# Peptides against a protein of PDB entry 5YCA, part 143

Target 1, 132 residues: chain A of PDB entry 5YCA
Amino acid sequence: RSLPAERNPLYKDDTLDHTPLIPKCRAQVIEFPDGPATFVRLKCTNPESKVPHFLMRMAKDSSISATSMFRSAFPKATQEEEDLEMRWIRDNLNPIEDKRVAGLWVPPADALALAKDYSMTPFINALLEASS

## One batch from the design tools (peptide; made by RFdiffusion4, then SolubleMPNN)

Design b2_p30_7_s4 (from b2_p30_7, 11 letters changed)
Fold by OpenDDE base, seed 2:
Structure b2_p30_7_s4 (fold): chain B 132 residues (1-132), chain A 30 residues (1-30)
Amino acid sequence: as target 1 above (132 residues)
Amino acid sequence: DDEEDEEFRKLIEEEREEEEEEEEEEEEEE
């Protein structure tokens, strides 16, 4: 597969210690028709454009929004590039189906695989270790 | 931060809200 050419400079070093990012995560309860669900979010700001994106985890099963990862990693990606990557994820990984939430969500192992591809490993590690 | 909480809520519910808006538009056309 082909990923977008330009990556968010926030993710220039995939080997950084993730522990300083853990306390930057925030838990939030969202009410749905079938009851409340807890999410953990990490605000990631592009140091050049100053545009923020949230990385997202479901607290219950630790699923991560692959869509949030992609949009944060590739701020200049086209919708077509996003659609192609989401299709690749559906074909090659193990996304979950949850009609309550926007985007494509994947298990922790898949999120870490994507994190390696997107150079986001410290951020995903922090998101997974944060309390809910 | 209440503003960030609301922004995050909207991001999570985006597809749901779009589906609800489409259903409301279909009901108004009938």
Scores: peptide ipSAE 0.344, ipTM 0.728, DockQ to the pose 0.533
Fold by OpenDDE base, seed 1:
Structure b2_p30_7_s4 (fold): chain B 132 residues (1-132), chain A 30 residues (1-30)
Amino acid sequence: as target 1 above (132 residues)
Amino acid sequence: DDEEDEEFRKLIEEEREEEEEEEEEEEEEE
């Protein structure tokens, strides 16, 4: 697969300690027709554009939005590039189906694999370790 | 905090509508 050429400069160093990011995560309860669900979010701001994106985790099973990861990592990606990556994830990883939430969600192991590809490992580690 | 909560809620809900529309469009083309 081909990833977009321009990456968010926030993710320039994939080897940073993730522990300082853990307290920046926030838990939020969202109400759905079938009941409430808890999410953990991490606000990630592009240091150049100052545009924020939220990384998202379902608290219960620790599933992470791959869509949120991609949009944060590649803020200048086209919709076509996003669609191609989401198709690759469907074909090569183990996405979950949850009709309640938008985007493509993946289990923790797959999220960490994507994080390595997107240079987001500290952020995904923090998101996974944060309390809900 | 409240503003970010609302923004996050919208993000969770909006992409659901977009994916449902895309799936419906793909099913109509097949």
Scores: peptide ipSAE 0.341, ipTM 0.728, DockQ to the pose 0.833
Fold by OpenDDE base, seed 5:
Structure b2_p30_7_s4 (fold): chain B 132 residues (1-132), chain A 30 residues (1-30)
Amino acid sequence: as target 1 above (132 residues)
Amino acid sequence: DDEEDEEFRKLIEEEREEEEEEEEEEEEEE
């Protein structure tokens, strides 16, 4: 697959220690028709554009929004590029179907695989280790 | 931060309508 050419400079070093990012995560309870669900979010700000994106985790099963990862990693991606990547994820990984939430969500192992591809490993590790 | 919480809530809820339409369109084209 082809990923977008420009990546968020926030993710220039995939080998950084993730532990300082853990306390930056925040838990939030969202009410749904079938009951409340807890999410963990990590605010990631592009150092050039100063535009923030939230990385998102479901607390219950640690599923992570692949959509949020992609949008954070590739701030200049077209909708077509996003659609192609989401299709690739559906075809090659194990996305979770949850009609309550927007975007494509993947289990932790898949999120870490994507994190490697997007150079986001420290951020995803922090998101996964954060308390809910 | 209440403002960030509301923004995040919207992010969780808003994208569902667009993705369901795209999946339905893809299934209709196959």
Scores: peptide ipSAE 0.342, ipTM 0.729, DockQ to the pose 0.700; fails the geometry check
Fold by OpenDDE base, seed 4:
Order: sequence, then C-alpha cells, then structure tokens
Structure b2_p30_7_s4 (fold): chain B 132 residues (1-132), chain A 30 residues (1-30)
Amino acid sequence: as target 1 above (132 residues)
Amino acid sequence: DDEEDEEFRKLIEEEREEEEEEEEEEEEEE
C-alpha cells in the first residue's frame, strides 16, 4: 500500500522512550445511550503547524482508533488516501465494530503494527500503558 | 480541561452521525 508522502514531524523518531508520554495521557468518561464508557486520549501537537490531534483508546478492551492515528500521522492526507488506508486495515487487520464511536478501531496488536508503519510506536505504547 | 473534553466528546460522537447518514442514503437508493 501507499501511505501519504508527508508525515507529521512529531513522529520523526520511532525509537524514542515512550515513558515520558504516559503522564500526558488523560482519561475521560463519555456517556452513551447504553451507558458510560471510558476513553484514554493523548494530545499530539504537530511541532511545525501547532495543530493538535487526539489519539484515542477505549479503556475496556484497549482498542485504538486507527482513524485518529492516520489523521495525526498524515495531516495533509486527502479523504481518498484515508479511505484507501481504512480499507487496507479492514482487509489486512482485525478492526472492531462499535457503532457508538466514530472511525475505525483496532486491537492493541494491530495498533502497534500501524504505529510501526506510521512511526508512532512511542505514542501508542504510552497510550496503551496509561491508566484509565 | 472542559474545552478539550467537549472537543474530544464531539470527535467520538460526530462521525457516528455521518456514518448513519451515509447508511440511510445507501438504503434510500436501493
């Protein structure tokens, strides 16, 4: 598959220690028609554009929004490029179906695979290790 | 931060409405 050409400079080094990012994560309870659910979010700011994006984890099963990862990693991606990547994820990984939440969500192992592809490993590790 | 909490809530909920609208449009075209 082809990923967008321009990546967020925040993710220039995939080998960084993730430990300092853990305290930057925040837990939030969101109310849904079927009851409350806890999410963990990590605010990721592009150091050049100063535009933030939230990386998102569902606390219960540690599923991570692949959509949030893609949008953070590739801030200049077209909708078509996003759709192509989401289709690739559906065809090659194990996304979950949750009609309560927007975007495409994947299990932790798949999130780490995507993190390697997007050079986001420290951020996803931190998001997974953060308390909820 | 209440503002960030509201922003995050919208991120979780708003795209669900768009997906529901797309599903409704696809069902109306069949």
Scores: peptide ipSAE 0.346, ipTM 0.729, DockQ to the pose 0.809

Design b2_p30_8_s1 (from b2_p30_8, 12 letters changed)
Fold by OpenDDE base, seed 5:
Structure b2_p30_8_s1 (fold): chain B 132 residues (1-132), chain A 30 residues (1-30)
Amino acid sequence: as target 1 above (132 residues)
Amino acid sequence: SALREAVLAQLLATESEEDAEALVRELLGE
């Protein structure tokens, strides 16, 4: 598959130590109509554009929003490029679509696979290790 | 939507307006 040409410069180095990112994660309980759900998030700011994106994890099953990953990694991606990648994820990984929230959510192993592709490994490791 | 407003309100308890709006977009797609 092809990924967008320009990547968020925040992710220039996939080999960074992830541990300093762990305390930057935040957990929050969100009350939905059918009950509460806990999410862990990591704020990721593009150092050039200064636009923040949040990487998201569901605390209950540790699912990671692949959509949030893609949008953070590829800030100039077109909707078509996103749709293409989301289709690839559906075809090649094990995403779920939770009725309460938007996007494709993938289990930790799949999230790490995507992280490797997107050069986001430290950030996803931190997100997965953060407390909820 | 009512849901958006409810989630946004929860986020605004601890986040700036900018961050809360970003989080709502991530969570709800709106």
Scores: peptide ipSAE 0.719, ipTM 0.949, DockQ to the pose 0.847
Fold by OpenDDE base, seed 3:
Structure b2_p30_8_s1 (fold): chain B 132 residues (1-132), chain A 30 residues (1-30)
Amino acid sequence: as target 1 above (132 residues)
Amino acid sequence: SALREAVLAQLLATESEEDAEALVRELLGE
């Protein structure tokens, strides 16, 4: 598959130690109409544009928003490019579409596979290891 | 929406308005 040409410079090195990122993660309980859900988030700021994106994990099943990953990794991607990648995820991984929240959410193993493709491995490892 | 406002209010308890808005977009797509 084809990914967008320009990647967030925050993710220039996929081999960095992830452990310093773990304490930067934050957990929060969100009350929804049908009950509470806990999310873990990691703020990722593009060092050039200074625009932040939040990587998101559902605490209960450790599923991670693939949509948040893509948008953070490829800040200049078109909607068409995002749609194509989301279709690829649906066809090749095991995404979950939760009616309470937006985007495609994938289990940890799939999230790490995407992280490798997007050069985000340290950030996803940290997000997965953070406490909730 | 009512849901957006409710989630936003919860996030504003600990986050800046800018970050809370970003989080709502990630969670709710709006």
Scores: peptide ipSAE 0.719, ipTM 0.949, DockQ to the pose 0.871
Fold by OpenDDE base, seed 4:
Structure b2_p30_8_s1 (fold): chain B 132 residues (1-132), chain A 30 residues (1-30)
Amino acid sequence: as target 1 above (132 residues)
Amino acid sequence: SALREAVLAQLLATESEEDAEALVRELLGE
């Protein structure tokens, strides 16, 4: 498949140690109409543009928002490019669409596969290892 | 929406307005 040409410079080195990122993650209980749910988030700021994006994990089943990953990795992607990637994820991975939240959410193994494709491995490892 | 406002209020307890708005967009797509 084809990914957007320009990637967030934050992810230029996929081999960095992820452990310093773990304490930067934050857990939050969100009250929904049908009950509470806990999310873990990691703020990722593009060092060039200074625009932040948040990577998101559901604490209960460790599902990670693939949509948040894509938007952070490819800040100049078009909606068409995002739609194309989300279709690829539906066809090739195991996404879930939780009715309470937006986007496609994938299990840890799939998240790490995407992380390799997007050069985000340290950030996804940290997000997965953070406590909730 | 009522849901958006409720989630935003919860995030504003610990986050800046800018970050809370970004988080709401990620969570709810709004």
Scores: peptide ipSAE 0.718, ipTM 0.949, DockQ to the pose 0.849
Fold by OpenDDE base, seed 2:
Structure b2_p30_8_s1 (fold): chain B 132 residues (1-132), chain A 30 residues (1-30)
Amino acid sequence: as target 1 above (132 residues)
Amino acid sequence: SALREAVLAQLLATESEEDAEALVRELLGE
């Protein structure tokens, strides 16, 4: 597959220690019509554009929003590029399409595989280790 | 939608309007 050419400079170094990012994560219970669900999020701000994106984890099964990862990693990606990557994820990983929320959500192992591809490993590790 | 407004209201309890709107987009795609 072909990933977008330009990547968020926030993710220039995939070898960073993730530990300092853990306390920056925030957990919140969201009330849905069918009941509550807890999400953990990490605010990731592009240091050049100053535009933030939120990485998201469902606390119950630790699923990570692959869509949020892609959008954060590739802020200048076209819709076609996003669609292509989401199709690749459907074909090669184990995404969940939850009726309550948007995007493709993948289990921790798949999230870390994507994180390596997107150079987001420290951020996804932190998101996975954060308490809910 | 009613759901969007309900989720947004919950997020606004702790987040700025800008961040709450961003989170709603991530969660609900709208």
Scores: peptide ipSAE 0.719, ipTM 0.949, DockQ to the pose 0.868

Design b2_p30_8_s2 (from b2_p30_8, 13 letters changed)
Fold by OpenDDE base, seed 5:
Order: sequence, then C-alpha cells, then structure tokens
Structure b2_p30_8_s2 (fold): chain B 132 residues (1-132), chain A 30 residues (1-30)
Amino acid sequence: as target 1 above (132 residues)
Amino acid sequence: SPLRQKILEQLLKTESEEDAQALVEELLGE
C-alpha cells in the first residue's frame, strides 16, 4: 500500500530507546454513560510545526487508536489518504468496535505493526508499557 | 453535547484548555 509522502520529523529514527518516553505517558479516567474507562496517552509534538497530537491507549484491553497514530505520523495527509489507510486496516488487521470513542482502534500487535510502517515504534512501545 | 462538555470539564481539572480540547477530539471526534 501507499502511505503519505511526508512524515512527522518526530519519527525520523525508529530505532531509538523507548524507555525515556514511558514516564511521559499519563493515565486518565473518563466517565462515560455506561461507566468509567481509563486511557493512557502520550503527547507527541511535531518539532517543526510545534503541533501536538495525543497517542491513545485504552487501559483495559490495551487497544490503541490507529487514527491518532496516522494523524500524528502524517500531519499533511488528506482525508482521502486517511480513509484509504483506515480501510486497509479494516481489511488487513483486527480493529475493534467501541461506540464510546471515535477513531479506529487496534490491538497491541496490530499497533506495533502499524508503528513499524509509520516509523513510530519507540512511541508505541512506551505507550504500551506505561502504567494505568 | 452534554457528554462532550462533561468530559471536557473533567479534563480541565488537570489539563490546559488546549490539551483538554485535543483529548476530547481524540476520544469523541468532531
């Protein structure tokens, strides 16, 4: 498949140690109509544009928002490019359905596969290892 | 929506307005 041409310079090196990112993660309990849910987040700021994006993990099942990953990795992607990638994820990976939250969420193994594709492995590893 | 505002207010207890709004958008979309 084809991914957007321009990538967030934050992810220029996929081989960096992820451990310094772990303490930068934050847990948050969100009250939904059907009860509370805990999310773990990592703020990722594009060093060039200074625009932040939050990578998101559901603490309960460790699902990660593929949508947030894509938007962080490819800040100049069109909606059409995003839609095509999300369709690819639906067709080739194992996304979950959760009507409480927006975006396409995937299990940890799929998130790591996407992280490799998007060159953001350290960030996803940190997000997965952070405490909730 | 009432839910969006409720979650935003919850986040504003510990987050900046900018971060709280960004988090709500990640969770609930537009």
Scores: peptide ipSAE 0.672, ipTM 0.935, DockQ to the pose 0.843
Fold by OpenDDE base, seed 3:
Structure b2_p30_8_s2 (fold): chain B 132 residues (1-132), chain A 30 residues (1-30)
Amino acid sequence: as target 1 above (132 residues)
Amino acid sequence: SPLRQKILEQLLKTESEEDAQALVEELLGE
C-alpha cells in the first residue's frame, strides 16, 4: 500500500520514550443514546499547523480509532488516500465498526501495527497504557 | 445532529471550544 507522502512532524521520531505522554491522556465519559461509554484520548497537536487531533481509545476494550491515527499522522492526505488506507485496514487487520462512533476501530495489537507504519508508536503506547 | 450538540455541550464543560469540537469530530465524524 501507499501511504501519504507528508507526515505530521510530531511523529518524526518513532523511538521516543512513551512514558511522558501517559499523564497527558485524559478519560471522558460520553453519553450515547444506549448509555454511557468511556474514552481515553491523547491530544496531538501538529507543531506546524497548530491543529489538534485526538487519538481515541475505547476504555472498555482498548479499541483505538485507526481513522484518528491516520488523520493525525497525515494532515494533508486526500480523502481518496484515507479511503484506500481504511480499505487496507479492513482487508488486512481486524477492525470493528461501533454503531455509536465514527471511523474504524482496531484492537491494541492492530493499533500498534499501524503505529509502526505511521511512526507514532510512542503515542499509541501511551494511549494504551493510560488509565481510564 | 441533536446527539452531536449534546456531546459538544457536555465536552464544553471541561474542554476548550477547539478541543471539544475536535473530540466531537473524532467521535461522530465531520
Scores: peptide ipSAE 0.673, ipTM 0.935, DockQ to the pose 0.854
Fold by OpenDDE base, seed 2:
Structure b2_p30_8_s2 (fold): chain B 132 residues (1-132), chain A 30 residues (1-30)
Amino acid sequence: as target 1 above (132 residues)
Amino acid sequence: SPLRQKILEQLLKTESEEDAQALVEELLGE
């Protein structure tokens, strides 16, 4: 597959220690029609554009939004590029369907695989280790 | 939608308007 050409400079170094990012994560209970759900989020700000994106984890099963990862990693990606990547994820990984929330969500192992592809490993490790 | 507004208002208790909007968009879409 082909990923977008330009990547968020926040992710220029995939080898950084993730532990300083853990305390930056925040948990939030969201009330849905069928009951509450807790999410853990990490605010990731593009150092050049200053535009933030939130990486998202479902606290219960540690599923992570691949959509949030992609949008953070590739700030200039087109909708078509995103759609192609999401289709690739559906065909090659193990996404879950959750009618309550938007985006494509994947289990931790898949999230780490994507993190390697997107050069986001420290951020996803921190998001996974953060308390809820 | 009513749900979007409800979640937004919940987030606004602890988040800035900008962050709350961003979080709602991540969770529910645009």
Scores: peptide ipSAE 0.673, ipTM 0.935, DockQ to the pose 0.831
Fold by OpenDDE base, seed 4:
Structure b2_p30_8_s2 (fold): chain B 132 residues (1-132), chain A 30 residues (1-30)
Amino acid sequence: as target 1 above (132 residues)
Amino acid sequence: SPLRQKILEQLLKTESEEDAQALVEELLGE
């Protein structure tokens, strides 16, 4: 598949140690109509544009928002490019359905596969390892 | 929506307005 041409320079090195990123993650309890849910987030700021994006994990099942990953990795992507990637994820990975939240969420193994594709492995490892 | 506003208000207790809005967008969409 084709990914957007320009990637967030924050992710220039996929081999970095993830452990320093773990304490940068934050947990948040969100009250939904059907009850509370805890999310873990990691604020990722593009070093050039200074625009932040939050990577998101559902604490309960460790699902990661693939949408948040894509948007952080490819800040100049078009909506069409995002739609194509989300379709690819639906067709090739194992996304979950959660009507409470927006975006496409995937299990940890799939998130790590995407992280490799997007050069985000340290950040996703940190997000998965952080406490909730 | 009422839900969006409720979540936003909760986040604003600890987050900046910018971050709170960004988090709401991640959770509930634009």
Scores: peptide ipSAE 0.673, ipTM 0.935, DockQ to the pose 0.845

Design b2_p30_8_s3 (from b2_p30_8, 10 letters changed)
Fold by OpenDDE base, seed 3:
Structure b2_p30_8_s3 (fold): chain B 132 residues (1-132), chain A 30 residues (1-30)
Amino acid sequence: as target 1 above (132 residues)
Amino acid sequence: SPLREAVLAQLLAELSREDAELLVRELLGE
């Protein structure tokens, strides 16, 4: 598959040590109509544009928002490019549909596969290892 | 929506308004 040409310069080096990012993650319990759910978030700011995005993990099952990953990795992506990638994820990975939240959420193994594709491995490792 | 406002209120306990607005949009799509 093809991915957008322009990638967030925050992710220029996929080989960086992820451990310094772990303490930057934050866990919070969010009360939903059907009960509480804990999310872990990591704020990722594009060092050039200064536009931030939050990467997100559901604490209970460690599902990661693939949509947030894509939007952070490819800040200039078109809606069509996002739609195509989300379709690819549906066809090739194991996303879940959670009625409480938006976007496609994938299990840890799938998140790490996407992280490799998007050059986000340190950030996803940190998000997965952070306490909740 | 009422859900958006409820989640936003919770996020505002820990985040700036700008960050909370960003996160609630990413989390809920609204």
Scores: peptide ipSAE 0.721, ipTM 0.953, DockQ to the pose 0.830
Fold by OpenDDE base, seed 2:
Structure b2_p30_8_s3 (fold): chain B 132 residues (1-132), chain A 30 residues (1-30)
Amino acid sequence: as target 1 above (132 residues)
Amino acid sequence: SPLREAVLAQLLAELSREDAELLVRELLGE
């Protein structure tokens, strides 16, 4: 597959130690019509544009929002490029359907595979290791 | 939507308006 050409400069180094990012994660219980769900979020700000995105984990099963990862990693991606990547994820990974939330959510192993592709490994490791 | 407003209200307890609006849009798609 072909990923967008321009990547968020926040992710220029995939080998950084993730541990300093762990305390930056925040857990919150959100009440939905069918009951509560806990999410862990990590605010990731593009150091150049100053535009933030939240990376998100569902605490219960540690599913990660692949959509949020893509949007954070590729700030200039078109909707068509996003759609193509989401289709690739559906075809090659194991996304989980959750009617309560938008986007594609994937299990930890898949999230780390995407993180490698997007150069986001430290951020996803931190998000996965953060307390909830 | 009522759902959006309910989730947004919860996020506003911990986030600025700007961040809460961003996050609720990502969570709910609206």
Scores: peptide ipSAE 0.717, ipTM 0.952, DockQ to the pose 0.802
Fold by OpenDDE base, seed 4:
Structure b2_p30_8_s3 (fold): chain B 132 residues (1-132), chain A 30 residues (1-30)
Amino acid sequence: as target 1 above (132 residues)
Amino acid sequence: SPLREAVLAQLLAELSREDAELLVRELLGE
């Protein structure tokens, strides 16, 4: 597959220690029509453009939004590039379907595989280790 | 939508309007 050419400079170093990011994560219970769900979020700001994105985890099953990862990692990606990557994820990983939320959500192992591809391993490790 | 407004209201309890709007779009796609 072909990933977008330009990556968020926030993710220039995939080898950084993730532990300082853990306290930056925030958990919140959101009430949906069919009941409450807890989400953990991490605000990630592009240091050059100053544009933020949130990485997201569902606390119950630790699913991570692959869509949020992609959009944060590749802020200048076209919709076509995103669609192609999401199709690749469907074909090669194990995304879940949750009718309450948008995007593709993947289990922790898949999230870490994507994190390696997107050079954002510290951020996903922090998101997975944060309390909920 | 009513769902968007309900989720947005909850996010606004902890986030700025800008951040809440960003997050609700990511979470709900709207």
Scores: peptide ipSAE 0.717, ipTM 0.952, DockQ to the pose 0.782
Fold by OpenDDE base, seed 5:
Structure b2_p30_8_s3 (fold): chain B 132 residues (1-132), chain A 30 residues (1-30)
Amino acid sequence: as target 1 above (132 residues)
Amino acid sequence: SPLREAVLAQLLAELSREDAELLVRELLGE
């Protein structure tokens, strides 16, 4: 598959130690019509443009929003490029369907696979290890 | 939507309006 040409410079180095990012994660219980759910979020700011995105994890099953990962990694991506990647994820990984939230959510192993592709491994490791 | 407003209100307890609105859009798509 083809990923967007420009990547967020925040993710230049996929080999960085993730542990300093763990305390930057934040957990919050959100009440939905069908009950509460805890989410863990990590604010990721493009160091050049200063535009932020939140990476998101459902605390209970550790599902991670692939959509949020993509948007953070490729801030200049077109909707068509996003749609193409989301289709690829549906066809090749194991996304879940959750009616409460938007985007495509994937289990931890898939999230880490995407993280490698997007050069986001430290950030996803931190998000997965953060307390909830 | 009522859902957006309800979630946004919760996020505003911990985030700035700018961050909360960013997050609610990412979370709910609206």
Scores: peptide ipSAE 0.724, ipTM 0.954, DockQ to the pose 0.804

Design b2_p30_8_s4 (from b2_p30_8, 13 letters changed)
Fold by OpenDDE base, seed 1:
Structure b2_p30_8_s4 (fold): chain B 132 residues (1-132), chain A 30 residues (1-30)
Amino acid sequence: as target 1 above (132 residues)
Amino acid sequence: SALREKVLAQLLATESEEDARLLVRELLGE
């Protein structure tokens, strides 16, 4: 696969301690037509452009939005590049289907694999460890 | 949609309008 050339400078160092990010995560119960679901979110702001994105986890099964990870990591990516990566995820990882939410969601192990590829490991670790 | 507005209202309880709308897009799509 071919990942976009430019990455969010927020993710310049994949080896940083993730623990300071844990209290920055926020959990909330969201009411859906079929019932409530808890999501954990982490606001990630590009330090240069000041454009934020939210990384998100479904609390119940700890699924992470791969789509949100990609969009945060690669703010200048084309739709074609995103589509290509989402297809790669479908073919190589274990995404889940959830009619309630948009994007492609993956289990924790897959999220961490993507985090390594996107240089987002501290942020995904924090998101996974945050209370819900 | 009605669902989108209901989710937005829930997020506005703790987020600014700007961030709440961003979250709705990331959670529910366009």
Scores: peptide ipSAE 0.744, ipTM 0.956, DockQ to the pose 0.843
Fold by OpenDDE base, seed 2:
Structure b2_p30_8_s4 (fold): chain B 132 residues (1-132), chain A 30 residues (1-30)
Amino acid sequence: as target 1 above (132 residues)
Amino acid sequence: SALREKVLAQLLATESEEDARLLVRELLGE
């Protein structure tokens, strides 16, 4: 597959130690109509544009929002490019279905596979290891 | 929607309005 050409400079080095990012994650219980759900989020700010995106994990099953990953990694991506990537994820990975939340969510192993593709490994490791 | 406003209110407990709204969009969509 072809990913967008321009990547968030925040992710220029996929080999960085993730541990300093762990305490930057924040857990919160969100009340939904059918009950509470805990999410862990990590604010990721593009060092050039200063535009933030939040990476998100559902605490219960550690599912990660692939949509949030893509949007953070590729700030200039078109909707069409996003749609194509989400289709690829559906066809090649194991996304879960959760009617409470938007976007495409994937299990930890798939999230790490995407993280490698997007050069986001330290950030996803931190998000997965953060307390909830 | 009512849900959107309720989720926003919860996020505003610890986030700025800008960040809370960003989170709502990520969680619930546009």
Scores: peptide ipSAE 0.745, ipTM 0.956, DockQ to the pose 0.838
Fold by OpenDDE base, seed 4:
Structure b2_p30_8_s4 (fold): chain B 132 residues (1-132), chain A 30 residues (1-30)
Amino acid sequence: as target 1 above (132 residues)
Amino acid sequence: SALREKVLAQLLATESEEDARLLVRELLGE
């Protein structure tokens, strides 16, 4: 697969300590037609463009939105590049199906694999360790 | 949709309108 050439400068260093990011995460119960679901979010702002994206985790099974990861990591990616990556994820990882939410969501191990590819390991570690 | 508006309302309890709309897009799509 081919990832987009330009990556969010927020993720220039994949080796940073993740613990300072944990308290930046926010958990909230969202009411859906079929019942409540808790989500944990982490606001990630591109330090150059100042454009924010949110990384998302479903608290119950710790699934992470791979779509949110990709969009944050590659803010200038085309729709075709995103579609290609999402297809790769579907073919090579273990995305879950949840009719309530958009995008591809993956279990923690897959999220960490993607985080390595996208150079955003500290952010995913923080998101996974945050209280819900 | 009704669901989109209800989710937005819940997010607006703690987020700015701009951020809440970003979150809705992540959760429910465009």
Scores: peptide ipSAE 0.746, ipTM 0.956, DockQ to the pose 0.868
Fold by OpenDDE base, seed 3:
Structure b2_p30_8_s4 (fold): chain B 132 residues (1-132), chain A 30 residues (1-30)
Amino acid sequence: as target 1 above (132 residues)
Amino acid sequence: SALREKVLAQLLATESEEDARLLVRELLGE
């Protein structure tokens, strides 16, 4: 498949040690109409544009927002490019649709596969290992 | 929506308004 041409320079080195990122993650219980859910978030700021994005994990089943990953990795992507990638994820991975939240959420193994594609491995490892 | 405001309020406990709004969009959409 084809991914957007320009990637967030934050992810220029996929081989970095992820452990320093773990304490940067934040866990919080969010109250929804049907009950509480804990999310872990990691703020990722583009070092050039200074535009931040948050990577998100549902603590209970460790599902990761693939949508948040894509938007962080490809800040100049068009809506069409995002739609195309989300369709690819639906067709090739195992996303879930949680009625409480937006976007496509994928299990840890799928998140790590996407992380490799997006050069985000340290950040996703940190997000997965962070306490909740 | 009411839900959006409630989620925003929870996030504002630890985040700036700018960051909280970003998080709301990530969680609940545009």
Scores: peptide ipSAE 0.746, ipTM 0.956, DockQ to the pose 0.870

